# Designs tried in a protein design run: peptides against a protein of PDB entry 5VVV. Part 4

Target 1, 276 residues: chain A of PDB entry 5VVV
Amino acid sequence: FLCGVVEGFYGRPWVMEQRKELFRRLQKWELNTYLYAPKDDYKHRMFWREMYSVEEAEQLMTLISAAREYEIEFIYAISPGLDITFSNPKEVSTLKRKLDQVSQFGCRSFALLFDDIDHNMCAADKEVFSSFAHAQVSITNEIYQYLGEPETFLFCPTEYCGTFCYPNVSQSPYLRTVGEKLLPGIEVLWTGPKVVSKEIPVESIEEVSKIIKRAPVIWDNIHANDYDQKRLFLGPYKGRSTELIPRLKGVLTNPNCEFEANYVAIHTLATWYKSN
Target 2, 276 residues: chain A of PDB entry 5VVV as posed
Amino acid sequence: FLCGVVEGFYGRPWVMEQRKELFRRLQKWELNTYLYAPKDDYKHRMFWREMYSVEEAEQLMTLISAAREYEIEFIYAISPGLDITFSNPKEVSTLKRKLDQVSQFGCRSFALLFDNIDHNMCAADKEVFSSFAHAQVSITNEIYQYLGEPETFLFCPTEYCGTFCYPNVSQSPYLRTVGEKLLPGIEVLWTGPKVVSKEIPVESIEEVSKIIKRAPVIWDNIHANDYDQKRLFLGPYKGRSTELIPRLKGVLTNPNCEFEANYVAIHTLATWYKSN

## One batch from the design tools (peptide; made by RFdiffusion4, then SolubleMPNN)

Design b1_p8_3_s3 (from b1_p8_3, 3 letters changed)
Fold by OpenDDE base, seed 3:
Structure b1_p8_3_s3 (fold): chain B 276 residues (1-276), chain A 8 residues (1-8)
Amino acid sequence: as target 1 above (276 residues)
Amino acid sequence: SEAAKYYS
């Protein structure tokens, strides 16, 4: 069971010292996972093709080593979906080389994120792939196999919550393709009925699990505040029954952008997880 | 809407 934090918000990323402090807190609270997915990290999303510099490489190696020291699984995410051409072998090879570099930093766990992108494929991809889901699954499976089938590999769908599913969760052709064609060793991220789910009913997890043919990892935006600069959510982790735990592969909270505001968010997640 | 925050 993956339990911890995703740094998955828009806005200023956390600094390396905040991330190391996070790992110390995660270990202390018996949490086990950190997903590196800061949307405004240039080489994560906007410039995903660009290799890390020597200085950036040293920082990432130090961060990954710190995660290992605290027994935290460091998952490196990349979000190529803004401008990748799925049918172009050069794009696939560029993604492989980027993940090879991160593998050399000592990273062993990875994620491909296709959240918050346009649903339209380019003309070249439409000639090769039957749907957007087919294109995403194809590259994700190829990358997963290329990396030697790592123990932890995550996929974030474009339809990552109930409100983004067309026509709905149980009838989504996109999620059906993901469930049927994504390799079984790849985990699927999900935010619940909404982007920011006030509640995640057990029935809603049973519904999505059926179509994706696996238990999801919850990307939990309950404490996210990147969407409203006037919001600071200091309340406890709530609106999730402990009956979800046996029905999930994990829970990763995407908390407030302000690192110092997240004590209650992360601590109450840890209490919730240990209450099962 | 909740979605508007994640589309830059």
Scores: peptide ipSAE 0.069, ipTM 0.819, DockQ to the pose 0.260
Fold by OpenDDE base, seed 2:
Structure b1_p8_3_s3 (fold): chain B 276 residues (1-276), chain A 8 residues (1-8)
Amino acid sequence: as target 1 above (276 residues)
Amino acid sequence: SEAAKYYS
């Protein structure tokens, strides 16, 4: 069971010292996972093709080593979906080389994220792939296999919550393709009924699990404030029955952008997890 | 309405 934090917000990413402090807190609270997915980190999303510099590599190696020290699984995410051409072998090779570099930093867990992108393929991809889901699954499976089928590999769908599913969760051709064609060893991220879900009902998890043919990892935006940084969400982790735990592969909270605001958010997630 | 982090 993956339980911890996804740094998955828009805005200024956390600094390395904050991330190290996070790992210490996660360990102390018996949480086990950090997903590196800061939307505005240049080489994560907008410039995903760009290799890390020597200095950036040293920082990431140090960060990954710190995660290991605190027994936190460091999952490196990349979000190529803004401008990748799925059918272009050079793009696939570029993605492979980027993840090879991160693997050299000692990273063993990875994620491909296709959230918050346009739902349309380019003309070249339309000639090769039957749908956007087929394109995403193809590259995800290829990367997963290329990396030697790492123990933890995550996929974030473009339809990552109920409100983004067309026509709905249970009938989504996109999610059906993901469920049928995504290799079974790849985990699927899910956010619940909404982008920011006040509640995640058990029935909603059963519904998505059926179509994706696996238990999801929750990307939980309950404490996310990147959409309104004038607000801090200081309340407890709530609106999630503990009955979800046996029906999930994990829960990763995407909390407030302000690192210092997240004590209650993360601590109460830990309490929730341990209450099962 | 739904609160969303999504923007482009």
Scores: peptide ipSAE 0.088, ipTM 0.857, DockQ to the pose 0.290
Fold by OpenDDE base, seed 4:
Structure b1_p8_3_s3 (fold): chain B 276 residues (1-276), chain A 8 residues (1-8)
Amino acid sequence: as target 1 above (276 residues)
Amino acid sequence: SEAAKYYS
């Protein structure tokens, strides 16, 4: 069971010292996972093709080493979906080289994120792939196999919540393709019925699990505040029955952008997790 | 809307 934090918000990423402090807190609270997915980290999303500099490499190596020191699984995410041409072998090779570099930093767990992108493929991709889901699954499977089938590999679908599913969760052709064609060792991220789910009912997890043919990892936006920088979400982790735990592969909270605001959010997630 | 943070 993956339980911890995803740094998955828009806005200023956490500094390395905050991330190290997070790992210490995660260990102390018996949580086990950190997903590196900061939207405004340039080499994560906008410039996903760009290799890390020597200085950036040193910082990431130090961060990954710190996660290991605190027995926290460091998952490196990349979001190529803004401008990748899925059918172009050079793009696939570029993605492979980027993830090879991160593997050299000592990272062993990875994620490919296709959240918050346009559903429209370019003309070249439309000639090769039957749908956007087919393109995403193809590259995800290829990368997963190329990396030697890492123990933890995550996929974030473009339809990552109930409200983004067309026509709905159980009938989504996109999620059906993901469920049928994504390799079984790849985990699927899900935010619940909504982007920011006030509640995640058990039946909603059963519904999505059926179509994706696996238990999801919850990307939990309950404490996310990147959509309203005037608000801090300081309340407890709630609206998730502990009956979800045996029906999930994990829960990763995407909390407030302000690192200092997240004590209650993360601590109460830990209490929830340990209560089952 | 929840979508505003992702598509703005």
Scores: peptide ipSAE 0.082, ipTM 0.849, DockQ to the pose 0.270
Fold by OpenDDE base, seed 5:
Structure b1_p8_3_s3 (fold): chain B 276 residues (1-276), chain A 8 residues (1-8)
Amino acid sequence: as target 1 above (276 residues)
Amino acid sequence: SEAAKYYS
């Protein structure tokens, strides 16, 4: 069971010292996972093709080493979906080289994120792939196999919540393709019925699990505030029955952008997790 | 909306 934090918000990423402090807290609270997915990290998303500099490499190596020191699984995410051409072998090779670099930093766990992108394929991809889901699954499976089938590999679908599913969760052709064709060792991220789910009913997890043919990892936006910088979400982790725990592969909270605001959010997630 | 951050 993956339980911890995803740094998955828009806005200024946390600094390395905050991330190290996070790892100390995660260990102390018996949480086990950190997903590196800051939307405004340029080499994560907008410039995903760009290799890390020597200085950036040193920082990431230090961060990955710190995660290991605190027994936290460090998952490196990349979001190529803004402008990748899935059918272009050079793009696939570029993605492989980027993940090879991160593997050299000592990273062993990875994620491919296709959240917050247009559903339209370019003309070249339409000639090769039957749908957008087929294109995403193809590259994800290829990368997963290329990396030697790492123990933890995550996929974030473009339809990552109930409200983004067409026509709905159980009838989505996109999620059906993901469920049927995504390799079974790849985990699927999900935010619940909404992007920010006030509640995640057990029945909603049973519904999505059926179509994706696996238990999801919750990307939990309950404490996310990047959509409203005038608000801080300081309340407890709630609206999730502990009956979800045996029906999930994990829960990663995407909390407030302000690192200092997240004590209650993360601590109460830990209490929730340990209550089962 | 909650999703406004994703389309700005």
Scores: peptide ipSAE 0.080, ipTM 0.853, DockQ to the pose 0.271

Design b1_p8_3_s4 (from b1_p8_3, 4 letters changed)
Fold by OpenDDE base, seed 5:
Structure b1_p8_3_s4 (fold): chain B 276 residues (1-276), chain A 8 residues (1-8)
Amino acid sequence: as target 1 above (276 residues)
Amino acid sequence: SKAAEYYS
């Protein structure tokens, strides 16, 4: 069971010292996972093709080493979906080289994120792939196999919540393709019925699990404030029955952008997790 | 996306 934090918000990423402090807290609270997915990290999303500099490499190596020191699984995410051409072998090779670099930093766990992108494929991809889901699954499976089938590999679908599913969760052709064709060792991220789910009913997890043919990892936006920086979400982790725990592969909270605001959010997630 | 989902 993956339980911890995803740094998955828009806005200024946390600094390295905040991330190290996070790892100390995660260990202390018996949480085990950190997903590196800051939307405004340029080399994560907008410039995903760009290799890390020597200085950035040293920082990431230090961060990955710190995660290991605190027994936290460090998952490196990349979001190529803004402008990748899935059918272009050079794009696939570029993605492989980027993940090879991160593997050299000592990273062993990875994620491919296709959240917050347009559903349209370019003309070249339409000639090769039957749908957008087929294109995403193809590259994800290829990368997963290329990396030697790492123990933890995550996929974030473009339809990552109930409201984004057409016509709905159980009938989505996109999620059906993901469920049927995504390799079984790849985990699927999900935010619940909405992007920001006030509640995540057990029945909603049973529904999505059926179509994706696996238990999801919750990307939990309950404490996310990147959509309204005038608000801080300081309340407890709630609206999630502990009956979800045996029906999930994990829960990663995507909390407030302000690192200092997240004590209650993360601590109460830990209490929730340990209550089962 | 998140803002729209919060206010919808």
Scores: peptide ipSAE 0.076, ipTM 0.846, DockQ to the pose 0.255
Fold by OpenDDE base, seed 3:
Structure b1_p8_3_s4 (fold): chain B 276 residues (1-276), chain A 8 residues (1-8)
Amino acid sequence: as target 1 above (276 residues)
Amino acid sequence: SKAAEYYS
């Protein structure tokens, strides 16, 4: 069971010292996972093709080593979906080289994120792939196999919550393709009925699990505030029954952008997880 | 969380 934090918000990323402090807190609270997915990290999303510099490489190696020291699984995410051409072998090879570099930093766990992108494929991809889901699954499976089938590999769908599913969760052709064609060793991220789910009913997890043919990892936006600069959510982790735990592969909270505001968010997640 | 533009 993956339990911890995703740094998955828009806005200023956490600094390396905050991330190391996070790992210390995660270990202390018996949490086990950190997903590196800061949207405004240039080489994560906007410039995903660009290799890390020597200085950036040293920082990432130090961060990954710190995660290992605290027994935290460091998952490196990349979000190529803004401008990738799925049918172009050069794009696939570029993604492989980027993940090879991160593998050399000592990273062993990875994620491909296709959240917050346009649903339209380019003309070249439409000639090769039957749907957007087919294109995403194809590259994700190829990358997963290329990396030697790592123990932890995550996929974030474009339809990552109930409100983004067309026509709905149980009938989504996109999620059906993901469930049927995504390799079984790849985990699927999900935010619940909404992007920010006030509640995640057990029935809603049973519904999505059926179509994706696996238990999801919850990307939990309950404490997220990047969508409203006037919001600071200091309340406890709530609106999730502990009956979800046996029905999930994990829970990763995506908390407030302000690192210092997240004590209650992360601590109450840890209490919730240990209450099962 | 995702930017306000991606919240429905």
Scores: peptide ipSAE 0.077, ipTM 0.836, DockQ to the pose 0.658; fails the geometry check
Fold by OpenDDE base, seed 2:
Structure b1_p8_3_s4 (fold): chain B 276 residues (1-276), chain A 8 residues (1-8)
Amino acid sequence: as target 1 above (276 residues)
Amino acid sequence: SKAAEYYS
């Protein structure tokens, strides 16, 4: 069971010292996972093709080593979906080389994120792939296999919550393709009924699990504030029955952008997890 | 969809 934090917000990423402090807190609270997915980290999303510099590599190696020290699984995410051409072998090779570099930093767990992108393929991809889901699954499976089928590999769908599913969760051709074609060893991220879900009902998890043919990892935006940084969400982790735990592969909370605001958010997630 | 444009 993956339980911890996804740094998955828009806005200024956390600094390395904050991330190290996070790992210490996660360990102390018996949480086990950190997903590196900061939207405005240049080489994560907008410039995903760009290799890390020597200095950036040293920082990431140090960060990954710190995660290991605190027994926190460091999952490196990349979000190539803004401008990748899925059918272009050079793009696939570029993605492979980027993840090879991160693997050299000692990273063993990875994620491909296709959230917050246009649902349309380019003309070249339309000639090769039957749908956007087929394109995403193809590259995800290829990367997963290329990396030697790492123990933890995550996929974030473009339809990552109920409100983004067309026509709905249970009938989504996109999620059906993901469920049928995504290799079974790849985990699927899910956010619940909405982008910010006040509640995640058990029935909603059963519904998505059926179509994706696996238990999801929750990307939980309950404490996310990147959409309104004038607000801090200081309340407890709530609106999630503990009955979800046996029906999930994990829960990763995407909390407030302000690192210092997240004590209650993360601590109460830990309490929730341990209450099962 | 964590930018304001995706929360609509």
Scores: peptide ipSAE 0.065, ipTM 0.841, DockQ to the pose 0.566; fails the geometry check
Fold by OpenDDE base, seed 4:
Structure b1_p8_3_s4 (fold): chain B 276 residues (1-276), chain A 8 residues (1-8)
Amino acid sequence: as target 1 above (276 residues)
Amino acid sequence: SKAAEYYS
C-alpha cells in the first residue's frame, strides 16, 4: 500500500530542504511514499525533454538519497503530454534518455502523467493510434518495459476523476482502453468522483476499479489549494472510509502549496491509514 | 478546473 504525499500542485515547488523535512515526517508517521510531480518544475512538464544539468543532477541525487535514508519510496513523475508526438520514435527515445538519467540518480520508481492536457492528437498520431488512450498506453507500456518493469510504476490518465469521464466512469472508452491495454504491473492514479473530491465513496472506487481492471492509487486533492491561493486547507483528512484501504493500491495526498500548512493534512492521513 | 470541481 502506497501512502504518503504527491507534490503535484501548480505554483512554486517545494525546496529541497522542505522535501527532506517531509521525508523525516513521513517516516515518523509511518508513511512510505513521495511522488515528485511539481507541475511548474520546468523539466518535469513544460521542458520534459531537457536533461538535468550537473547542478540539478546533484540536487536530485541528494534528494533521492535522503528519501532512501528515511525509507521513503521516491517516485519520479514526468508529464510529457503537452507536446509529445506519441508516434515519433525520437520522442520516445528522448523520454527514455530522460528517465535513464533519473535512474542513474538512484531512482527506481517512476510515473507517467497525462493529466491536464487536451484530448487532441496531432495528425501523425491519428494515423498510428486508434485513440488518445491507445497512444498513451503504448508509450507507457514501452517505457515501463524499457526501464525493466520497475516495482512501482504509475500512470495518471487524462480522465483522472469521475467528472472527466465521458460519458461516465463505467462506460468511458478511454478508461476501458487503459484497463484493457495498460500492463497489469502499472498502477493508475485517480482523484475520486471529482478533481477535488469532498468524499470518495466505496462504490465509486468499485466502479473505477472494474473498468481499469485494478485497484487505483488515490491522488487525493482534499487539501490542494493551487486553484485558490487565498485559501489554506487546514482541516483533517476526512470523507474517506477506512473500508477504502483494502480496495486501493495507495493514497498520496496532494496538499497545500505552502509546505508549512500541511502538518494536519499529512498527520491525519497517517492516522487514517493506521486505523485499519 | 480544480476550482470548478470544488464548488460543483
Scores: peptide ipSAE 0.072, ipTM 0.837, DockQ to the pose 0.225

Design b1_p8_4_s1 (from b1_p8_4, 5 letters changed)
Fold by OpenDDE base, seed 4:
Structure b1_p8_4_s1 (fold): chain B 276 residues (1-276), chain A 8 residues (1-8)
Amino acid sequence: as target 1 above (276 residues)
Amino acid sequence: SEFAKLVE
């Protein structure tokens, strides 16, 4: 069971010292996972093709080493979906080289994220792939196999919540393709019925699990505030029955952008997790 | 940022 934090918000990423402090807190609270997915980290998303510099490499190696020191699984995410051409072998090779570099930093767990992108494929991709889901699954499977089938590999769908599913969760052709064609060792991220789910009912997890053919990892936006920087979400982790735990592969909270605001959010997630 | 997750 993956339980911890995803740094998955838009806005200023956390500094390395905050991330190290996070790992210490995660260990202390018996949580086990950190997903590196800061949307405004340039080489994560907008410039996903760009290799890390020597200085950036040193920082990431130090961060990954710190996660290991605190027995926290460090998952490196990349979001190529803004401008990748899925059918172009050079793009696939570029993605492979980027993840090879991160593997050299000592990272062993990875994620491909296709959230918050347009559904339109370019003309070249439309000639090769039957749908956007087919394109995403193809590259995800290829990368997963190329990396030697890492123990932890995550996929974030473009339809990552109930409200984004067309026509709905159980009938989504996109999620059906993901469920049928995504390799079984790849985990699927999900935010619940909504982007920010006040509640995640058990039946909603059963519904999505059926179509994706696996238990999801919750990307939990309950404490996310990147959509309203005038608000801080300081309340406890709630609206999730502990009956979800045996029906999930994990829960990763995407909390407030302000690192200092997240004590209650993360601590109460830990209490929730340990209460089952 | 250019994008944000939409809250319904």
Scores: peptide ipSAE 0.059, ipTM 0.809, DockQ to the pose 0.502
Fold by OpenDDE base, seed 1:
Structure b1_p8_4_s1 (fold): chain B 276 residues (1-276), chain A 8 residues (1-8)
Amino acid sequence: as target 1 above (276 residues)
Amino acid sequence: SEFAKLVE
């Protein structure tokens, strides 16, 4: 069971010392996972093709080593979906080289994220792939196999919550393709019925699990504030029955952008997880 | 209304 934090918000990424402090807290609270997915980290999303500099490499190696020191699984995410051409072998090779570099930093767990992108496939990709889901699954499977089938590999679908599913969760051709064609060793991220789910009913997890043919990892936006930086979410982790735990592969909370605001959010997630 | 992430 993956339990911890995803740094998955828009806005200023956390600094390396904040991430190290997070790892100390995660270990102390008996949480086990950090997903590196800061949307405004340039080489994560907008400039995903760009290799890390020597200085950036040293920082990432140090961060990954710190995660290991605190027994936290470091998952490196990349979000190529803004402008990748899935059918272009050069794009695939560029993605492989980027993930090879991160693998050399000692990273062993990875994620491909296709959240918050346009649902329209480009003309070149339409000639090769039957749908956008087929394109995403193809590259994800290829990368997963290329990396030697890492123990932890995550996929974030474009339809990552109930309200984004067309026509709905149980009938989505996109999620059906993901469930049927995504290799079984790849985990699927999900935010619940909504992007920010006030509640995640057990029945809603059973519904999505059926179509994706696996238990999801919850990307939990309950304390996310990137959509309204005038608000801080300081309340406890709530609206999730502990009956979800045996029906999930994990829960990663995507909390407030302000690192200092997240003590209650993360601590109460840990209490929830240990209460089962 | 649904709350959403700040999509770029």
Scores: peptide ipSAE 0.060, ipTM 0.809, DockQ to the pose 0.279
Fold by OpenDDE base, seed 3:
Structure b1_p8_4_s1 (fold): chain B 276 residues (1-276), chain A 8 residues (1-8)
Amino acid sequence: as target 1 above (276 residues)
Amino acid sequence: SEFAKLVE
């Protein structure tokens, strides 16, 4: 069971010292996972093709080593979906080389994120792939196999919550393709009925699990505040029954952008997890 | 906002 934090918000990323402090807190609270997915990190999303510099490489190696020191699984995410051409073998090779570099930093766990992107494929991809889901699954499976089938590999769908599913969760052709064609060793991220789910009912997890043919990892935006600069959510982790725990592969909270505001958010997640 | 998590 993956339990911890995803740094998955828009806005200023956390600094390396904040991330190291996070790892210390995660270990202390008996949480086990950090997903590196800061949307405004240039080489994560906007410039995903660009290799890390020597200085950036040293920082990432130090961060990954710190995660290992605190027994936190460091998952490196990349979000190529803004401008990748799925049918172009040069794009696939570029993604492989980027993840090879991160593997050399000592990273062993990875994620491909296709959240918050346009649903339309380019003309070249439409000639090769039957749907957007087919294109995403193809590259994700290829990358997963290329990396030697790492123990932890995550996929974030474009339809990552109930409100984004067309026509709905149980009948989504996109999620059906993901469930049927994504390799079984790849985990699927999900935010619940909404992007920011006030509640995640057990029945909603049973519904999505059926179509994706696996238990999801919750990307939990309950404490996210990147969408409203006036919001600071200091309340406890709530609206999730502990009956969800045996029905999930994990829970990763995407908390407030302000690192210092997240003590209650992360601590109450840990209490919730240990209450099962 | 252009991004889904920024529009809710």
Scores: peptide ipSAE 0.044, ipTM 0.772, DockQ to the pose 0.392
Fold by OpenDDE base, seed 2:
Structure b1_p8_4_s1 (fold): chain B 276 residues (1-276), chain A 8 residues (1-8)
Amino acid sequence: as target 1 above (276 residues)
Amino acid sequence: SEFAKLVE
């Protein structure tokens, strides 16, 4: 069971010292996972093709080593979906080389994120792939196999919550393709009924699990504030029955952008997890 | 209101 934090918000990423402090807290609270997915980290999303510099490499190696020291699984995410051409072998090779570099930093767990992108393929991809889901699954499976089928590999769908599913969760051709064609060793991220879900009902997890043919990892935006940085979400982790735990592969909370605001959010997630 | 993750 993956339980911890996704740094998955828009806005200024956390500094390395904040991330190290996070790992200390995660360990102390018996949480086990950090997903590196900061939207405004240049080489994560907008410039995903760009290799890390020597200095950036040293920082990431230090960060990954710190996660290991605190027994936190460091999952490196990349979000190539803004401008990748899925049918272009050079793009696939570029993605492979980027993840090879991160693997050299000692990273063993990875994620491909296709959230918050246009649902349309380019003309070249339309000639090769039957749908956007087929394109995403193809590259995700290829990367997963290329990396030697790492123990933890995550996929974030473009339809990552109920309100983004067309026509709905249970009938989505996109999620059906993901469920049928994504290799079974790849985990699927899910956010619940909405982008920010006040509640995640058990029935909603059963519905998505059926179509994706696996238990999801929750990307939980309950404490996310990137959409309104004038607000801090200081309340407890709530609106999630503990009956979800046996139906999930994990829960990763995407909390407030302000690192210091997240004590209650993360601590109460830990309490929730241990109450099972 | 659906809160989009996308900061506008």
Scores: peptide ipSAE 0.055, ipTM 0.809, DockQ to the pose 0.243

